Peptides against a protein of PDB entry 3HUF. Designs and how they scored, part 5

Target 1, 320 residues: chain A of PDB entry 3HUF
Amino acid sequence: MWIIEAEGDILKGKSRILFPGTYIVGRNVSDDSSHIQVISKSISKRHARFTILTPSEKDYFTGGPCEFEVKDLDTKFGTKVNEKVVGQNGDSYKEKDLKIQLGKCPFTINAYWRSMCIQFDNPEMLSQWASNLNLLGIPTGLRDSDATTHFVMNRQAGSSITVGTMYAFLKKTVIIDDSYLQYLSTVKESVIEDASLMPDALECFKNIIKNNDQFPSSPEDCINSLEGFSCAMLNTSSESHHLLELLGLRISTFMSLGDIDKELISKTDFVVLNNAVYDSEKISFPEGIFCLTIEQLWKIIIERNSRELISKEIERLKYA

## One batch from the design tools (peptide; made by RFdiffusion4, then SolubleMPNN)

Design b2_p18_2_s2
Fold by OpenDDE base, seed 3:
Structure b2_p18_2_s2 (fold): chain B 320 residues (1-320), chain A 18 residues (1-18)
Amino acid sequence: as target 1 above (320 residues)
Amino acid sequence: EEEEEKKLEEELEEEYEK
């Protein structure tokens, strides 16, 4: 989201979130959803127009800012952004930091991009929330992205956490739920006057982790916990591969269970499968190899003695 | 500084009365 602040009390000592939309900026406007009052004798009654676009699909992958358009409203002394005069037709900016100078005002409006990019675990939740979150200037999507700051966990009461949730946790992404999204949808009016009223997702995250026994106390408890072990996996998802890498595993990939030869078995401690393949193929597993699901692996890695547990299971199945 | 600020304010007011 875009946040503005300024020195010299020209913004009344307050920071403000700018959501996607159009704002008239000037001395003689009242602060509301479409106006920004700036208090200076050197600023025009109506000085500039700010237009913030909704996030693009590209912004979800890059974590880049919503496009920020500035137009001078035909003022005597003009408007500058990053020391450059704004053109007569306005200019568009994608920099994360904008220093906006209105006329001869000695103080600048500083606009900065606060990164917030929300990944969803399922398309249904994305479809429900994407429009509202985009109107807050928050990029949303389903695919893994290095720009993701938050991950929406699907609340299925009594179900195991998904691979997406496991990976989000290990990546140190802030896991949130529908309750946080509901809270975000209500803050739009309150944050006009004070950007500090933006809800902190860390409290929501702490509550989710504390109340769910499927999470370890920290990502650090699981990261590299299986260093020195080797696994093979079916080439099904990039998220599953990245999850296993974060556990410190050496990973080999195969296309089918039939591709698991004696050489692969000799170098592999266990095979990781998805639930569908595990359930369908459990009767046809190669002899002398330990096969498990990611969910079964997760149950092992959250235990304090994970390395001992996995070693015992490997020994049990290699010699059975 | 105050005289320059006052002159700027007067120049800004004259432009908005037109």
Scores: peptide ipSAE 0.054, ipTM 0.728, DockQ to the pose 0.227
Fold by OpenDDE base, seed 4:
Structure b2_p18_2_s2 (fold): chain B 320 residues (1-320), chain A 18 residues (1-18)
Amino acid sequence: as target 1 above (320 residues)
Amino acid sequence: EEEEEKKLEEELEEEYEK
């Protein structure tokens, strides 16, 4: 989200979140959802127009800011952004930091982008929340991205956490839920006056982890916990591959169970399958190899003795 | 400084009376 602050108390010593929308900026406007009051004798009554666009699909992958448009309202001394005069038709900016000078005011409005990019675990929740979050200037999507800061966990009562949730946890993404999204939807008016009223997602995350036994105490407990072991996986999910890499596994990929030959078995400690393949092919598993789902693997890796548990299962099947 | 501020205020008032 865009945050503005300024020196010299020209913003009354307050930070403000700017959501997507249009703002008239000047000395003689009242702070509201479409106006930003700036206190300086050197600033016109109505000096500039700021327009913040909704996030693009590209912004989700890059973690870039919502486009920030500045137009001078035909003032005598104009408007500058990053020491450059704003053009007559206005200019658009994609920089994460903007120094906005209104007229001859010695103090600048500093706009900075606070990165928030929310990945969803499922398309249904994305469909429900994307519009509202985009109106807050928050990029949203389904695909994994290095720009993702938050991950929305799907709450299914009595189900194991998804591979997406497991991976989000291990890559140290802040896991959030629908309660946090609901809270975000209510802050829009309150954060006009004080940007510090933005809810802390880290507290939500801590509460999720604390209250759910499907999570280890920390990602560090699981990262590289299976170093030295080798697995084979069905080439179905990039997220699953990255998850297994974070566990420190050497990974071989195959396209079908028929590709699991004696050579692959000799180099592989266990086979990781998705639920659909595990359930359908359970009778036709290759002899002498330990096959498990990612969810079954997760239940082992969250245990403190994960390496011992895996070793016992491997030994049991090599001598059968 | 005060004269420059006053001149700036006068210039800003003239912009909005036009």
Scores: peptide ipSAE 0.056, ipTM 0.731, DockQ to the pose 0.217
Fold by OpenDDE base, seed 1:
Structure b2_p18_2_s2 (fold): chain B 320 residues (1-320), chain A 18 residues (1-18)
Amino acid sequence: as target 1 above (320 residues)
Amino acid sequence: EEEEEKKLEEELEEEYEK
C-alpha cells in the first residue's frame, strides 16, 4: 500500500494510506477518501491530482508498487517528483519512494510503498476476496511468489494443514485467516487519517499458531532440522520441493515410482510421495526404502525429536 | 520569509480567481 508522510506539519503530523483511486491535493480541500489537505501558504487551493492504480498481476510476483500518477493542476509553480518537474500531461511512477514537492513549499510529501502481497491457498477464497483486496492496493494470487508477505490459510476443522500452509510458515510468511480479511475490509475509511490504525496481521498469526497444534512455535524450529538426510520425491509441485529444501534435505527427483532403482535407493534415506500416489501405489513401494507423504513428514518435523524419529523409521525399514 | 510567503499566497489566490 502507498503511505504518505510529510515534514513541517503540512499533513498535520499524520501518516495516511492511499488506496487505489483519485485524490485532489491542495490547501483548500478537506481530507476525505478523494482529497488530501496540505497546510502551507505556498500551495495552491487545488494543486495536484494523485491517481493510484489497482495492482497488476505482475505486482503480485514482483512486490512492486501500484502505479502512482501525479498531475499538476496547472499551478504557477508546478509540481516536482524526485526533483523532476511533472510534465503537463502528468507522469506515472513505479518507484517505491516518491518525494513530492508542491510548488515552492519547503516541505515535501514523502510517499513510500509498504509491500503487502496476499497469497491464497484456495481458489474459491481468492475469488471471494481478490476484488476487495485489490481495491486496497493489495496484490493477490494463488501461486507461490517471492513477494508474498501474507498467506491465507483455509479453515477446515479437523483437517491437516496444506503443503502451501506448511511452506508459507517455513518461508516466514505471515499466515492469516478469513477473520483478518474481514477486519481488513472494514478499515478502509478509518486508516485515511492515521495509517497506524492498520490491523496487525502478526496478532492474527500468533493466535493461529497458538490455537493450532499442527504448527511448531517458530519456523526456526523446523528450518534445516533434517540437514544431512537425503530424500527422493516425485516432481509434482514447486512448493513441495521448496518445503523440503527449507528442511535442509538433499533432494533427488523422479518422474515415476518405476524410476526408483537400486542406485537411487542407495543414495536416499526416504521417499516423499503425494497422498494420491501413496494411497494408490502403497502395495508397489520399493523394498528397503521408507516411503511417506508430506503430511506424515510434517507430523514428524513438528516434534522436538524429529531427527531421532526419522532415523528410527529409516532403520526399521532397512532391517525389515 | 513571512513577506515572501504572503506574496506567494497572494499570487496563488490570483491564479484561482482567474
Scores: peptide ipSAE 0.066, ipTM 0.740, DockQ to the pose 0.215
Fold by OpenDDE base, seed 5:
Structure b2_p18_2_s2 (fold): chain B 320 residues (1-320), chain A 18 residues (1-18)
Amino acid sequence: as target 1 above (320 residues)
Amino acid sequence: EEEEEKKLEEELEEEYEK
């Protein structure tokens, strides 16, 4: 989201969030959802127009800012952004930091981009929330991205956490739920006066982790917890691969269960399968190898003695 | 600094009232 603050008292010492939309900036406007009052004698009654675009799909992957357009409203002394005069037709900016000078005002408006990108695990929830979140200047998507700051966990009562949720947790993404999204939707009016009124996602995250026994106490409890073990992986997502890497596993990939030969078995401690393959092919599993799903693996790795548990399962199958 | 800012504001006021 874009946040503005200013030197001196020209913004009354307050910071403000700018959501996607159009703002008239000037001395003789009243602060509301489409106006920014700036208190200086050196600023025109209506001085500039700020237009913030909704996030692009690219912004979700890059963590880049919503496009910020500035237009001077035919003022006597013009408008500058980063020491450059704004052109007559307006200019668009993708920099994360903008120093905006209105006329000859000695104080500048400083605009900075606070990165917030929300990944969804469920396409139905994305469809429900994406429009509202985009109108808050928050990029949204389903795919893994290095720019993601938050991950929406689907609250299905009695369901196991998904691979996406497991991976989001291990990569230290802030896990949130529908209650946080609802709260974000209500703050739009209150943050006009003070940007500090933005809800903290960390409280939501702490509550999710505390109230769900499927989470370890910290990501650090699981990261590299399986260092020294080797697995083979069949028909899993890229997130599944990255999850197994974060556990410290050596990973071999194969295309068919028929590729699991004696040589692969000799080098592999266990095989990771997706749920569909596990359920359909469980009768045809190679003898002498431990096959499990990621969800079954997760139930082991959240235990304090995960290494001992896995070792016992591996040994049980080698001597069977 | 505050006196220079005030003087700059006064000089700018005369330019914006014209």
Scores: peptide ipSAE 0.059, ipTM 0.703, DockQ to the pose 0.193

Design b2_p18_2_s4
Fold by OpenDDE base, seed 5:
Structure b2_p18_2_s4 (fold): chain B 320 residues (1-320), chain A 18 residues (1-18)
Amino acid sequence: as target 1 above (320 residues)
Amino acid sequence: EEEEKKKLEEELEKEFEE
């Protein structure tokens, strides 16, 4: 999201979130959803127009800012952004930091981008929330992204957490729920006066982890917890691969269960399968190898003695 | 620096009131 603050008292000492939309900036406008009052006698009554675009798909993957357009409203002394005079037709900016000078005012407006990218695990939830979140200047998507700051967990009562949720947790992404999204949707008016009223997701995250026994106490308890073990996995998802890498596993990939030969078995401690393959092929598993799902692996990983538990299961099958 | 900017603003305000 874009946040503005200013030097001196020209913004009344307050910071403001700018959502996607158009703002008239000047001395003789009243603060609302489309106006920014600037308190200076050296600024025109209506000085500039700020236009913030909705996030692009690219912004979700890069964590880049919503495009920021500035137009001078034919003022006597013009407008500058980053010491450059704004062109007659306006200019567009993709920099994360903008120093905006209105006319001869010695106090500048500073605009900075706070990165917030929300990943959804469920496409139905994305479909419900994406439009509203994009109107807040928040990029949204389903795919893993290095720019992802928040992850929406679907609270289906009694369901196991998904691989996406497991991976988001290990990546130290802030896991949020629908209650946080609801709260975000209501703050749009209140944050006009004070950007500090933006809700912190950390409380929501802490409550989710505390109230769900499917989470370990910390990602650090699981990261590299299986260092020294080797697994083979069906080449199904990049997210599953990355999850296993974060556990410290050496990973071999195969395309079919038929590729699990004696050589692979000799080098592999266990095989990780998706639920569909596990359920369909459980009768045809190779002899002498431990096969489990990612969800079964996760149930072991969240235990304090995960290494001992896995070792016992491996040994049980080698001597069976 | 902020005091200098404030003084400059006060000077500019006089130019805009004239």
Scores: peptide ipSAE 0.200, ipTM 0.849, DockQ to the pose 0.117
Fold by OpenDDE base, seed 2:
Structure b2_p18_2_s4 (fold): chain B 320 residues (1-320), chain A 18 residues (1-18)
Amino acid sequence: as target 1 above (320 residues)
Amino acid sequence: EEEEKKKLEEELEKEFEE
């Protein structure tokens, strides 16, 4: 989201969130959803127009800012952004930090980008929330992104957490739910005058973790917990691979269960399967190797003695 | 620095009201 602050008292000492939309900036405008009053005698009554665009798909992957357009409203002394005069037709900016000078005013407006990118675990929730979140200047998507700051957990009561949720937790993404999204949707008007009123997702996250026994106390309890073990997996999902890497596993990939030969078995402690393959092919599992799902592996990893539990299962099958 | 900016703004005010 874009946040503006100013030097001196020209913004009344307040920070303001600028959501996607158009703002008239000047001395003789009243603060509202489309106007920014600047208290300076050296600026025009209506000095500039700011236009913030909705997030692009690229912004979701890069964590880049919503495009910020500045137009001077035919003022005597013009408008500058980052010491450059704004062109006659206006200019667009993608920098994360903007120093805006209105005319000869010695006090500048500082705009800065606070990154917030929300990944969704399912397409249905994305479809429900994407429009509203984009109108808050929040990029949204389904795919994993290095720019992701928040992850929406699907509330299916009584189901195991998804691989996406497991991975989001281990990569230290803030996990949120629909209740937080509802709250975000209501704050749009209240944060106009004070950017600090933006709700903290960490409280929501702490409550999710505390109330769900499927989460360990911290990601650090699981990261590299299986260092020194080797697994084989079907080349099915990038998220599953990245999850297993974060556990410290050495990973071999195979295309089918038939590709699991004696050589692979000799180098592998266990095989990780998806639920569909595990359920359908359970009778055809290779002899002498421990096969499990990611969800079964997760249940072991969240235990304090995860290494001992896995070692016992490996030994049990080696002597069978 | 902030006091200098404030003085400069007061000077600019006189130029803008003319």
Scores: peptide ipSAE 0.204, ipTM 0.851, DockQ to the pose 0.120
Fold by OpenDDE base, seed 3:
Structure b2_p18_2_s4 (fold): chain B 320 residues (1-320), chain A 18 residues (1-18)
Amino acid sequence: as target 1 above (320 residues)
Amino acid sequence: EEEEKKKLEEELEKEFEE
């Protein structure tokens, strides 16, 4: 989201979130959803127009800012952004930090981008929330992104957490739920007066982790917990691969169970499968190798003695 | 620096009131 603050008292000492939309900026406007009052006698009554675009799909992957357009409203002394005079037709900016000077005012407005990118685990939830979140200037998507700051956990009561949720947790993303999204949707008007009223997702995250026994106390309890072990996995998802890498596993990939030869078995401690393959192929598993699902692996790695548990299962099946 | 900016603004305000 874009946040503005200013030097001196020209913004009344307040920080403000700018959502996608158009704002008239000047001395003789009243603060509302489309106006920003600036308290200085050296600026015009209506000085500039700020236009913030909705996030693009590219912004979701890069964590870049929503496009910020500035237009001078034909003022005597013009408008500058980052020491450059704004062109007559306006200019657009993709920098994360903007120093905006209105006319001869010695105090500047500082605009900065706070990165917030929300990944969804479920396409139905994305479809439900994407429009509202985009109108808040929040990029949204389903695919893994290095720009992801928040992850929406799918609330299926009584189900195991998904691979996406496991990976999001280990990546130290803030896991959120529908309750946070509901709260976030209500703050649009309140944050006009004070940007600090933006809800902190960390409280929601702490509550989710505390109330769900499928999570360890911290990501650090699981990261590299299986260092020194080797696994093979079916080439099904990048998220599954990255999850296993974060556990410290050496990973080999295969395309089918038939590709698991004696050489691979000799170098592999266990095989990780998705639920569909595990259930369908259980009768045809190669002899002398431990096969498990990611969900079964997760149940082991959240235990304090995960290394001992894995070792016992490997020994049991290699010598059977 | 902030005091200098404030003085400059006060000077500019006088030029706009004349």
Scores: peptide ipSAE 0.197, ipTM 0.848, DockQ to the pose 0.114
Fold by OpenDDE base, seed 1:
Structure b2_p18_2_s4 (fold): chain B 320 residues (1-320), chain A 18 residues (1-18)
Amino acid sequence: as target 1 above (320 residues)
Amino acid sequence: EEEEKKKLEEELEKEFEE
C-alpha cells in the first residue's frame, strides 16, 4: 500500500494510506477518500492530482508498487517528484519512494510503498477476496512468490495443513485466515486519516499458531532440522521442493517410480511422494527404501525429536 | 533545518499574497 507522510506538519502530523483511486491535493480541499488537504500557504488551492492504480499481476510477483500518477493542476510553480518537474500531461512512477514537492513549498510529501502481497492457498477464497484486496492496493495470487508477505490458510476443520501452508510458515510468511481478511476489509475508511490503524496481522498469526497443533512454535524449530539426510522426490510442485530444501535435505528428483533404481536407493534415505502416487502405487514401492508423503513427513518434523524419528523409520525399512 | 524551512515558507507566503 502507498503511505504518505510530510515534513513541517503540512499533513497535520498524520500518516495516510492512499488506496487505489484519484486524489485532489491542495490547500483548500477537505480530507476525504478523494482529497488530501495540505496545510501550507505556499501551495495552490488545488495543486496536484494523485492517481493510484490497482495492482497488476506483475506486482504480485515483484512486490512492486501500484503505479502512482502525478499531475500538476496548472499551478504557478508546478509540482516536482524526486527533484524532477512533473510533465504537462502528468507522469507515472513505479519507484517505492517518492519525494513530492508542491510548488515552492519547502516541506515535502514523502510517499513510500509498504509491501503487502497476499497469497491464497484456495482458488475459491482468492475469487472471493481478490477484488476487495486489489481495491486496497494489495496484490493477490495463488502461486508462490518471493514477494508474498501474507498467506491465507484454508480453514478446513480436521484436515491436515496443505503443503502451501507448511511452506508459507517455514518461509516466515505471516499466516492469516478469513477473520483477518474480514477485519482488513472494514478498515478502509478508518485508516484514511491514520495509517497506524491498519490491523496487525501478527496477532492473527500468533493466534493461529497457538490454537493449531499442526504448527511448531517457530519456523526456526524446523529449518535445517533434517540437515544431513537425503531424499528423492516425485512431485511437480515447486513449493514441495522449496519446503524440503528449507528442512536442510539433499534432494534428488525423479519423473516416475520406475526411475528409482538401486543407485538412487543407495544415495537416498527416503522417498517423498505426492498423495496420489502414494495411494495408487503402495504395492509397487521400491524394496529397501522408506516412502512417505509430505504430510507424513510434516507430522514427523513438528516433533521435537524429528531426527530420531526419521532415523528409526529409515533403519526399520533397511532391515526389513 | 526545520526552522529554516518555516522561515522560508513565511517568505514564500508573501510572494503568494502579492
Scores: peptide ipSAE 0.205, ipTM 0.852, DockQ to the pose 0.112

